# Designs tried in a protein design run: peptides against a protein of PDB entry 4GXB. Part 219

Target 1, 277 residues: chain A of PDB entry 4GXB
Amino acid sequence: VPTEEVSLEVLLSNGQKVLVNVLTSDQTEDVLEAVAAKLDLPDDLIGYFSLFLVREKEDGAFSFVRKLQEFELPYVSVTSLRSQEYKIVLRKSYWDSAYDDDVMENRVGLNLLYAQTVSDIERGWILVTKEQHRQLKSLQEKVSKKEFLRLAQTLRHYGYLRFDACVADFPEKDCPVVVSAGNSELSLQLRLPGQQLREGSFRVTRMRCWRVTSSVPLPSGSTSSPGRGRGEVRLELAFEYLMSKDRLQWVTITSPQAIMMSICLQSMVDELMVKKS

## One batch from the design tools (peptide; made by RFdiffusion4, then SolubleMPNN)

Design b2_p30_2_s2 (from b2_p30_2, 13 letters changed)
Fold by OpenDDE base, seed 5:
Order: structure tokens, then sequence, then C-alpha cells
Structure b2_p30_2_s2 (fold): chain B 277 residues (1-277), chain A 30 residues (1-30)
């Protein structure tokens, strides 16, 4: 692609548009720096955020496709998909809420975390009780962003990334599940027929390994999801999990977001490695 | 590295090829 100056749109979690002038040849970090500059985010806080490729759903929700890698050209990565549904989103890229303290000390950082958290609650990524919701709304009305975040940090699935509904082979074959990644785990929420909502927590420290696979689904007569053409690639994330002492079992998640799930796993592992050092 | 594996995987997908990559977890506690 020839090097040209272009206007690139980057979205915040709340859908706010940030327009930056970049070169088509600018790499991910260059674009991230441009966004930071536009927002007046200090250089020392840039590392707490990343650019993600997402698909915007009809309801305005974001389906995370992947984190943009260092070698990528964000303009090319998003435009090559030839669909207006694909967007670039700025989001925090750490898992330990302790790092919020560093980010919250800055006005811009605080605003970014606040906007993301509000969005995550509105989208149901963060789970809240009625009472908690009332408290959050009160704080939002007061525009008390710090207090809002402090309360939010205590909520279930704070800091988690929620994926689209998909399928897992645990506890049974072809179980519909909602997967979320956060707090060094994958959370699988499922409702089996006649049963209450259940959550399976798979801690990263109990995963020996994980694998991402691509395959072509065999034509099964019954479950043609309208959106998957006969030739659509099936993605799976499998991980070998320590279920009990000396008992490893593979768990497989079938999801178009398998890549993003694996990126989350690696990111959580990386963060844990830093803590161990 | 993970990034290299992911890059190779994405390239395979773009080429319409079936592929896989496996990551050993360094923080696994046996």
Amino acid sequence: as target 1 above (277 residues)
Amino acid sequence: SFDEQLRAFEAALAAGQAASFTVDNPVFEA
C-alpha cells in the first residue's frame, strides 16, 4: 500500500470517535501514540492500553476480533476487511485492577477507564445486582468517576472481556456457553435444560497448554447457522486443564473469537509472569 | 513466540489453509 496521509477513526468503548491523522504505513504503536496525543494521554500511560479490531454489531455492541499486533498497519488491517462493521477500539490491556490506580491518577486515564467501565456495565459484561446498579447510577449522576470505579472494581467480572455466545464440549458436548476472560481465568457461563445458570471457572494456572485450531466444518444437515456459509472456517480454542490431582482433561470451545480468547490467555499469562519475577 | 505463531496462523487462515498452534503455559502449576 502506498504511503499516504489518512484520517483514521478509533473508537473508545463508549463509541466516542477519535479521529487521528496518520500514515497508511504507520504501525500499531504509531497509531496508538497518535490516539494518545489526540486524547492528551501521557506517554507513560500509553502502555496500559491497546488497539483492538472489533466488529460492531447492529445493536452497537463490539465483538472483539483480535488485538492489533505490533507489526500490523491498523489502517490496512481494518480497511482490508471491506466492511464498515469493523472498527478499531482503544481499551485497557491489563487485567490486575491494581494497575487502575496508576491510570486513575491522570484525568484522561480516569476518563478512559470510566467510559470503558460504564460501557461494560451497560453491555452486561460486568454483572451487577439491583442495589449495585442503583449505587452506580447515583455515582454516575454525581459524575464521581473515582468512586464509580472503586465500586465497579468490586463487581463480578470487573475487568473481564465478554465474548459472543458460543459452544463448548464441557460439561457436555455442544453446550451453549458465554465465555468471559479476566482475573487470570476463563469463565464459562451455561444454562443446561432444566438447570440453573452455572459458571465454570478455569484458572490459567491450571491450564497446562492451549491450542487454537482452524478447520472446515463438515456439512451437518441440521445446524447451518444462517451466517456461516458452507465454506466458513471453524475456529476452536482447546486447553488442557488440571481438573484434579494428576488428572488433565481437554476442554474445547468452538468460537469465531477463539483467536481473541487465546490472546487474552497469553496476555494474562504474561502479566502473571511479571508478577512472579 | 506466541506472536509469531499467531502471525503464522493468521497467514494460514488468509490462505484458506487449516492450521493450529499450541502454547505451553509457563505459569502452569502441576
Scores: peptide ipSAE 0.699, ipTM 0.970, DockQ to the pose 0.724
Fold by OpenDDE base, seed 3:
Structure b2_p30_2_s2 (fold): chain B 277 residues (1-277), chain A 30 residues (1-30)
Amino acid sequence: as target 1 above (277 residues)
Amino acid sequence: SFDEQLRAFEAALAAGQAASFTVDNPVFEA
């Protein structure tokens, strides 16, 4: 790709647009630095954020496709898809809420976390009770960002990334589930016919391995999604889970976001490894 | 590495071929 100066739009979680002038040859870190500079985010906080490729749904919600890798050229990655629905989003890229303390001490960092958290609550990624919602609304009206975040940090699925509804083979075959990644786990929420909402928690430390696969979709199935640079493809994330002592079982999630789920797993693993060091 | 595996996987997808990659979890507690 010829090197040219271009204007690139990067979105915050709340849909705020950040326009940066970059080169088409700028890699992910270069673009991230440009975005940080535009926002006046200090250099020492850049590492707490990443750029993500997302698909904007009709309702304005973001479906996360993947994290942009270091070798990628964000401008090329997004424009090559030739669809306006694809966007680049800035989001925090750590899992442990303890790192919020580092970020929120800076005004810009605080604003970014606040905007993300508000968005996650509004989109139902963070689960709130009626009373909690009232408290959050009050704090939001007062623009008490730090207090808002402190309350939010106590909420169910704070810091989780919620995926689009998909299918898993657990607890039974072809079970509709909503997967969320966070707190070193995959949470699978399911509602079987006539049953209450159930949640299965799969801790990363109990996953021996995981696998991402692509295959031809079933003709009668709704699990097909257009592949990157190809026609319809089925993506799956499978992980081998220690269900009990000496009992490993494979769990398979069929989702067009299987890649993103795998990225989340790796990211959680990386963070856990840092903690062990 | 994971990034290399993912890159290779994405390349395979772009080429229209089926592919897979497996990651052994270093933080697995047996």
Scores: peptide ipSAE 0.696, ipTM 0.969, DockQ to the pose 0.722; fails the geometry check
Fold by OpenDDE base, seed 4:
Structure b2_p30_2_s2 (fold): chain B 277 residues (1-277), chain A 30 residues (1-30)
Amino acid sequence: as target 1 above (277 residues)
Amino acid sequence: SFDEQLRAFEAALAAGQAASFTVDNPVFEA
């Protein structure tokens, strides 16, 4: 692609549009810096955020496809898909809520976290009781962003990334599940007919390894969008999990978002490694 | 590295090839 100046739209979690002028040849970090500058986010906070490729659903929800890699050209990555449903989204890219403290010290950082958190609650990524919802709404009305975040940090699945409904072979073959990644785990939620919601928690520290597999080649790129013809794309994330002492078992998730799930795993691993250092 | 494996995986997919990559977890606790 020839190097040209272009206007690139980057979305926040809440759908707010940030327009930046970049070069088609600008890499992910360059674009991220441009977005940060546009938002007046200080340089020392840029590292707490990343750019993600997402597919916008009909209801406005985002299906995360993958994190943009360092070598990528975001403009090319998104436009090459030739579909307006694909967007670039800015989101925080850490898992430990302790890092919120650093980000919240800055007005822009606070606003970003607030907007993301509100969106995550509205989308059901963060699970809230009726009473908690009332409290959150009250804080929203008061525009008490810090207090809002402090309450949100205590909520179930705060900081998790929720994936589209998919299939797993656990606890049984072909189980419909909703996977969420956060707090150094994959949460698999399952509701079987006539049964209560069940959750399987798979801690990353109990995963010996994981594997991403494609059984069917993708015609272009690694972006499998839900809704394409049946059998055209099949991605799987499998992880070998320590179920009990000396008992390893493979768990396989079949999902178009298998790549993103693996990215989350690696990201959680990386963060844990930093903590161990 | 993970990034390299992912890149290779995506390249294979783009080329119409079946692919896989495995990551050993350094934070695994046995």
Scores: peptide ipSAE 0.698, ipTM 0.969, DockQ to the pose 0.774
Fold by OpenDDE base, seed 2:
Structure b2_p30_2_s2 (fold): chain B 277 residues (1-277), chain A 30 residues (1-30)
Amino acid sequence: as target 1 above (277 residues)
Amino acid sequence: SFDEQLRAFEAALAAGQAASFTVDNPVFEA
């Protein structure tokens, strides 16, 4: 692609648009820096955020596709898909809520975390009770961003990424599940007809390894998810999990977001490695 | 590295090829 100056739209979690002028040849970090500059985010806080490729759903929700890698050219990455559904989103890229303290010290950082958290609650990524929701709304009305975040930090699945409904082979084959990644785990939520919500928590420290696989399903009788044409690529994330002492079992998630899930796993691993050093 | 594996995987996908990559977990506690 020839090097040209272009206007690139980057969205915040709440859908707020940030327009930046970049070169088509600018790499991910260059674009991230441009976004930070546009937002007046300090350089020392840039590392707490990343650019993500997402697909915007009809309802405005974001389905995370992947984190943009360092070598990528964000303009090319998003435009090459030739669909207006794909967007670039700025989001925090750490898992430990302790890092919020660093980000919250800055007004812009605080605003970004606040907007993201509000959005995550609205999207149902963060789980809230009715009472908690009332409290959050009260704080939101008062525009008490710090207090809002402090309360939010105590909520279930704070800091998690929630994925689109997909299928897993746990606890049984072809189980519909909602996967969320956060707090060094994958949470698999399952609601079977007439049953209570069940959650399986898979801690990263108990995963020996994970694998991402692409395959072309054979046209025969397999439940193609509605909307995928015959012969579309299927993505799977499998991880080998220590279920009990000396008992490893593979768990497989079939999801178009398998790549993003694996990125989350690696990101959580990386963060844990930093904490151990 | 993970990034290299992912890059290769995505390239294979773009080429219409079946592919896989495996990551060993360094923080695995046995």
Scores: peptide ipSAE 0.699, ipTM 0.970, DockQ to the pose 0.735

Design b2_p30_2_s3 (from b2_p30_2, 12 letters changed)
Fold by OpenDDE base, seed 3:
Structure b2_p30_2_s3 (fold): chain B 277 residues (1-277), chain A 30 residues (1-30)
Amino acid sequence: as target 1 above (277 residues)
Amino acid sequence: SFDDKLREFEARLARGEAASFTVENPVFEA
């Protein structure tokens, strides 16, 4: 692609549009810096955020496809998909809520975290009781962003990334699950008709390894997995988990977001490595 | 690196090739 000046749209979690002028040849970090400059985010806080490729669903929700890598050209990455459904989103890229303290010290950082958190609550990524929701709304009405975040930090699945409904072989084969990544774990939530919500928590420290696999489903007649057309690439994330002492078991998640799940795992691992050093 | 594995995986995927990559977890506690 020839190097040209272009206008690139980057969205915040709440759908707010940030327009930046960049070169088509600008790499991910260059674009991120441009977005930071546009928002007046200080340089020392840039590292707390990343650019993500997402697909905007019909309801306006974002399905995370992947984190843009350092070598990528964000303009090319998004435009090459030739669909207006794909967007670039700015989101925080750390897991430990302790890092919120650093980000919240800056007005722009505070606003970004606030917008993201509001969105995550509205989308049901953060789990809230009715009473908690009332308290959050009250704080939102008062525009008390710091207090809002402090309360939000105590909520279940705060800081988690929630994926679209998919299928796993846990606890049984072909179980419909909702996967969330956060707090150094993958949470697999299962709700069968007429049953209580069941959750499997898989801590990253108990994963020996993980694998991402692509395959093409055989055109055989029977199980059109919901939402997969004939000939669509199937992606799977499998991880080998220490279920008990000396007992390793593979768990496999079938999801178009398998790549993003793997990215989350690596990101959580990286953060844990930093804490251990 | 993970990034290299992912890049190669995506490249193969783009070519329509079957692809897989495995990551050994350095923070695994046995």
Scores: peptide ipSAE 0.715, ipTM 0.972, DockQ to the pose 0.742
Fold by OpenDDE base, seed 5:
Structure b2_p30_2_s3 (fold): chain B 277 residues (1-277), chain A 30 residues (1-30)
Amino acid sequence: as target 1 above (277 residues)
Amino acid sequence: SFDDKLREFEARLARGEAASFTVENPVFEA
């Protein structure tokens, strides 16, 4: 693609559009810096955020595809997909809520976290009780962003990234699950017919390794997820988990978002490594 | 690196090739 100046749209979590003028040849960090500048986000806070490629669903929800890598050209990455459903989204890229304190000290940072948190609650990524929801609404009405965030930080799955419904082989084969990543874990939520919601928590520190695989489903295979056309690539994330002392077991998640899940795992690992150092 | 593995994986996918990559977890506690 020839180097040209273009207008690139980057979305915030709440759907707010940020338009930046960039070069088609600008890499991810260049675009991120441009977005930060447009928002008046200080340079020292840029590292707390990343650009993500997402698919916008009909209901306006975002399905995270992947984090844009350093070598990528965001304009090319999004436009090459030739679908307006794909968007670039700015989101915080750390897991430990302690880092919120650094970001919240800045007005722009505070606004970004607030917008993201509101969106995550509205989308059901953060789990809230009725009473908590009432409290949050009250704080929203008062525009008490800091207090809102402080309350939100206590909520279940705060800071988690929720994935689209998918399938896992745990606890049984072909179990429909909703996976969420956060707090150095993968949470697998399962609701079987007539049963209560069950959650499996898989801590990253108990994963010996993980693997992403691609395969072409067999045409006759009953394993074609409803809605996947013939010949679509199946993605799986498998991890070897320490279930108990000296007992390792593979858990496999079949999801189009397997790549994004692996990115989350790596990101959580990286953050843990920093804490150990 | 992880990024390299991912890049290669995606490149293979783009070519219609079956691919996999494995990451050993450095923070694994045995």
Scores: peptide ipSAE 0.715, ipTM 0.972, DockQ to the pose 0.737
Fold by OpenDDE base, seed 4:
Structure b2_p30_2_s3 (fold): chain B 277 residues (1-277), chain A 30 residues (1-30)
Amino acid sequence: as target 1 above (277 residues)
Amino acid sequence: SFDDKLREFEARLARGEAASFTVENPVFEA
């Protein structure tokens, strides 16, 4: 692609649009810096955020496809898909809430975290009780962003990424599950027929390895799921998990977001490694 | 590296090839 100046739209988690003028040849970091400059985010805080490729769903929710890699050209990456459903989103890219303290010291950083957190709560990524919701709304009305975040940090699944409903082979084959990544774990929420909601927590430190696999779906006669056209590549994330002492078991998640799940795993691993050094 | 594996994986997908990559977890606690 010839180098040209273009206007690129980058969204915040809440859907706020940030328009930046970039070159088609600008790499991910260049675009990130342009977004930071547009927002007046200090350079020393840029590293706490990343650009993600997402698909905007009909309800306005974002389905995370992948993190944009360093070598990528964000303009090309998003436009090559030739669908307006695909967007670039700015989001925090760390897991430990302790890093919020660094980001919150800056007004722009605080605003970004606040907007993201509000959005995550509204989308149901962060789980809240009725009372907690009331408290959060009160803090929003007072525009007490710091206090809002402090309360939010105590909430279930704060800092998690929630994925679209998918299928896992645990605890049984073809179980419908909702996967969330955060706090150095994958959380699998499932509701089996006639059973209560169950959550399986899979800590990253208990995963020996993981694998991403692509395959052509075999014509299984029965699964006319209307949305998957004939010929879509099936993606799977499998991880070998230490279920108990000396007992490893493979768990396989079938999801179009298997790549993103793997990216989350690696990101959590990387952060844990930094903490151990 | 993970990034290299992912890049190769996506390249194969783009070509319509079946692909797989495995990551060994360095923070695994046995």
Scores: peptide ipSAE 0.715, ipTM 0.973, DockQ to the pose 0.715
Fold by OpenDDE base, seed 2:
Structure b2_p30_2_s3 (fold): chain B 277 residues (1-277), chain A 30 residues (1-30)
Amino acid sequence: as target 1 above (277 residues)
Amino acid sequence: SFDDKLREFEARLARGEAASFTVENPVFEA
């Protein structure tokens, strides 16, 4: 792609549009810096955020595809998909809520976290009771962003990334599940017919390894979504989990978001490594 | 690196090839 000045749209979690003028040849960090500058986010806070490629669903929700890598050209990455459904989203890229304290010290950082948290609650990524919801609404009405975040930090799945409904082979074969990544774990929520909601928590520290696998696209006669190559590529994330003492078991998740799940795992691992250092 | 593995995986995926990559977890606690 020839180097040209372009207007690139980057979305916040709440769908707010940030327009930045960049070069088509600008790499991920360059675009991130441009977004930060547009938002007046200080340089020392840029590292707490990343750019993600997402697919906007019909309901306006985001399906995270992957984190943009350093070598990527965000303009090219998103436009090459030739679908308006694909967007670039700015989101916090750390897991430990302790880092919120650093980000919240800045007005812009606070606003970003607030917007993200509100969106995550609205989308059901963060789970709330009726009473908690009432409290959050009250704080939102008062525009008490710090207090809102402090309450939100105590909520179930705060800071988690929720994936689209998919299938896992645990606890049984072909179980419909909703996977969420956060707090150094993968949470698998499943509802079997006639049963209550069950949640399996898989801590990253108990995963010996994980694998992402792609199948060869079978020619599906169905209109492949323009962003997926010929046929439905089946992606799987498998991880070997320490279920009990000296008992390792493979768990396999079949999901188009297997790549993103793997990215989350690696990101959580990286953060844990930093804490150990 | 993980990024290299992912890049290669995505490249193969783009070519319609079956691919896989495995990551050994350095923070695994046995």
Scores: peptide ipSAE 0.714, ipTM 0.972, DockQ to the pose 0.879

Design b2_p30_2_s4 (from b2_p30_2, 12 letters changed)
Fold by OpenDDE base, seed 1:
Structure b2_p30_2_s4 (fold): chain B 277 residues (1-277), chain A 30 residues (1-30)
Amino acid sequence: as target 1 above (277 residues)
Amino acid sequence: SFDDKLREFEARLAAGEAASFTVENPVFEA
């Protein structure tokens, strides 16, 4: 692609649009720096954020597709998909809430975390009780961003990414689940008809390995929707989990977001490795 | 690296090929 100056739209978690002028040849870090400059985010805080490719749903919710890699050209990556549903989103890219302290010291960083947290609560990614919701609303009305974040940090699934509803083979085959990644774990929430919400927590430190697999379903004789002649690609994330002493078991999640889940796992692993060093 | 595995995987997907990659977890506690 010829090097040209283009306007690129990057969204914040709350849907706020940040327009940056970049080159089509600019890599992910170059674009991230441009976004940071536009927001007046200091250079030392850039590393706490990343650019993500997302699909915007009809309701305005974001389905995370993947993190943009260093070698990628964000403009090309998003435009090559030839769909306006795909967006680039800026989001924090660390898991330990302790890093919030560094980011919150800066006005722009504070605003970014606040906007993200508000959005995550509104989208139901962070779970709140009625009383907690009342407290959060009170703080929001007072525009007390620091206090809001401090309260939010104590909430269930703070800092988690929530994925679209999918299927797992745990605890039983073909179980509908909602997967969330955060706090060095995968949380699988299961709601069976007439039953209470059940949650399975899978700590990353108890995963021996994980695998992402793609398969093309054999055209079952059912009505091929005429236009998509290529069978829908099925993606799976499987991980081998230490269920008990000396007992490893494979858990498989079938999801179009299997790649993103794997990216989250690797990201959590990387952060844990840094802490051990 | 993980990034290399992912890149290769995505390339195969784009080509319409079945693919897989496995990651061994260095922080696994046995």
Scores: peptide ipSAE 0.715, ipTM 0.973, DockQ to the pose 0.763
Fold by OpenDDE base, seed 5:
Structure b2_p30_2_s4 (fold): chain B 277 residues (1-277), chain A 30 residues (1-30)
Amino acid sequence: as target 1 above (277 residues)
Amino acid sequence: SFDDKLREFEARLAAGEAASFTVENPVFEA
């Protein structure tokens, strides 16, 4: 692609549009810096955020596709998909809420975290009770961003990424699950017919390894889901988990977001490694 | 690196090839 100056749209979690002038040849970090500059985010806080490729759903929700890698050209990455549904989103890229303290010290950082948190609550990524929701709304009305975040930090799945409904082979084959990544774990939420919501927590420290696999679904004669053309690639994330002492078991998640899940795992591992050093 | 594995994986996907990559977890506690 010839090097040209272009206007690139980057979205915040709340859907706010940030327009930046970049080169088509600008790499991910270059674009991130441009976004930071546009927002007046200090350079020392840039590392707390990343650019993500997402698919915007009809309801305006974001389905995370992947984190943009360092070598990528964000303009090319998003435009090559030839669909207006794909967007670039700025989001925090750390997991430990302790890092919020660093980001919240800056007005722009505070605003970014606030916008993200509001969005995550509205989308149901963060789980809230009725009473908690009332409290959050009150704080939102008062525009008390710091207090809002402090309350939010105590909530279930704060800081998690929630994925689209998918399938896992745990606790049994072909279980419909909702996967969330955060707090150094994968959370699998399952609702079986006639049963209450169940959650399985898989801590990263108990995963020996994980694998992402692509396969072409065999045309099983009966379950022609009409929309999956014969050529659709199936993605799976499998991880070998220490279920009990000396008992390793593979858990497999079938999801188009398997890549993003693996990115989250690696990111959580990286953060844990930093804490150990 | 993980990024290299992912890049290669995505390249194979783009080529219509079946692929996989495995990551050994350095923070695994046995």
Scores: peptide ipSAE 0.716, ipTM 0.973, DockQ to the pose 0.741
Fold by OpenDDE base, seed 2:
Structure b2_p30_2_s4 (fold): chain B 277 residues (1-277), chain A 30 residues (1-30)
Amino acid sequence: as target 1 above (277 residues)
Amino acid sequence: SFDDKLREFEARLAAGEAASFTVENPVFEA
């Protein structure tokens, strides 16, 4: 791609558009810096955020595809997909809420976290009770961003990424699940017939390893939805989990977001390694 | 590195090839 100056749209979690002028040859960090500059985010806070490739659903929800890698050219990465559904999103890229304190000290950082958190609650990524929802709304009406975040930090799945409904082989084969990543774990929410909602928490520290696999699905005679013209590549994330003392078991998640899930795992691992050092 | 594995995986995926990569977890607590 020839090097040209282009306008690139980067979205915040709430769908706010940030337009930046970049070169088509600018790498991920260059674009991130441009976004930060546009937002007036201090340089020392840039590292708390990353650019993600997402697919915007019809309802405006974001399906996270992957984190943009350092070598990537964000403009090329998003435009090469030739679909307006794909967007670049700025989001915080750490898991420990303790880092919120650093980000919240800055007005722009505070606003970013607030916008993200509001969006995550609205999307149901953060789970709230009726009373908590009332409290959050009250704080939102008062525009008390710090207090809002402090309350949000106590909520279930604060800081988690929620994935699209998918399938896992745990606890049974072909179980429909909703996976969320956060707090150094994968949370698998499942509803079995006639049963209440169950959640399985898989801590990263109990995962010996994980594997991402791509396979060509067997031609299932089922009506492929007309729009997925690419041969439905099946992606799976499998992890070997310490279920009990000396008992390792593989858990496999079948999801188009298997790559993103693995990125989350690696990111959580990296953060844990920093804390151990 | 993880990034290298991912890059290679995505390249194979783009080529329509079956691929896999495995990551050993350094923070695994046995």
Scores: peptide ipSAE 0.716, ipTM 0.973, DockQ to the pose 0.744
Fold by OpenDDE base, seed 3:
Structure b2_p30_2_s4 (fold): chain B 277 residues (1-277), chain A 30 residues (1-30)
Amino acid sequence: as target 1 above (277 residues)
Amino acid sequence: SFDDKLREFEARLAAGEAASFTVENPVFEA
């Protein structure tokens, strides 16, 4: 692609549009810096955020496709998909809520975290009780962003990324599950008809390895999930999990977001490595 | 690296090829 100056739209979690002028040849970090500059986010806070490729659903919800890699050209990455459903989103890219303290010290950082958190609650990514919801709404009405975040940090699945409904082979074959990544784990939530919500928690430290696979379903087995923008390709994330002492078991998640799940796993691993270091 | 594996995987995916990559977890506690 010839190097040209273009206007690129980057969305915040709340759907706010940030327009930046970049070169088509600008890499992910260059675009991220441009977004930061546009938002007046300090350079020392840029590393707490990343650009993600998402698909905007009909209801306005974002389905995370992948994190943009360092070598990518965000303009090309999004425009090559030739669909207006695909967007670039700015989101925090760390998992430990302790890092919120660093980001919240800056007004812009605070606003970004606040907007993301509000969105995550509205989307049901963060789980709230009725009472908690009332408290959050009160704080939101007062525009008390710091207090809002402090309360939100205590909530279930704060900081988690929630994926679209998919299928896993745990606890049984072909179980419909909702996967969420956060707090150095994958949470698999299962709700069967007439049953209580069940959650399987899989800590990253108990995963020996994970694998992403792609396969082409046989024509007869095409469960065309309507949400697969790419053709009849099936993606799976499998991880080998230490269920008990000396007992490893593979768990397989079938999801179009298997790549994104893997990225989350790696990101959590990276963060844990930093803490060990 | 993970990024290299992912890049290769995505390239194969784009080519319509079946592909797989595995990541050994360095923070695995046995």
Scores: peptide ipSAE 0.714, ipTM 0.972, DockQ to the pose 0.772

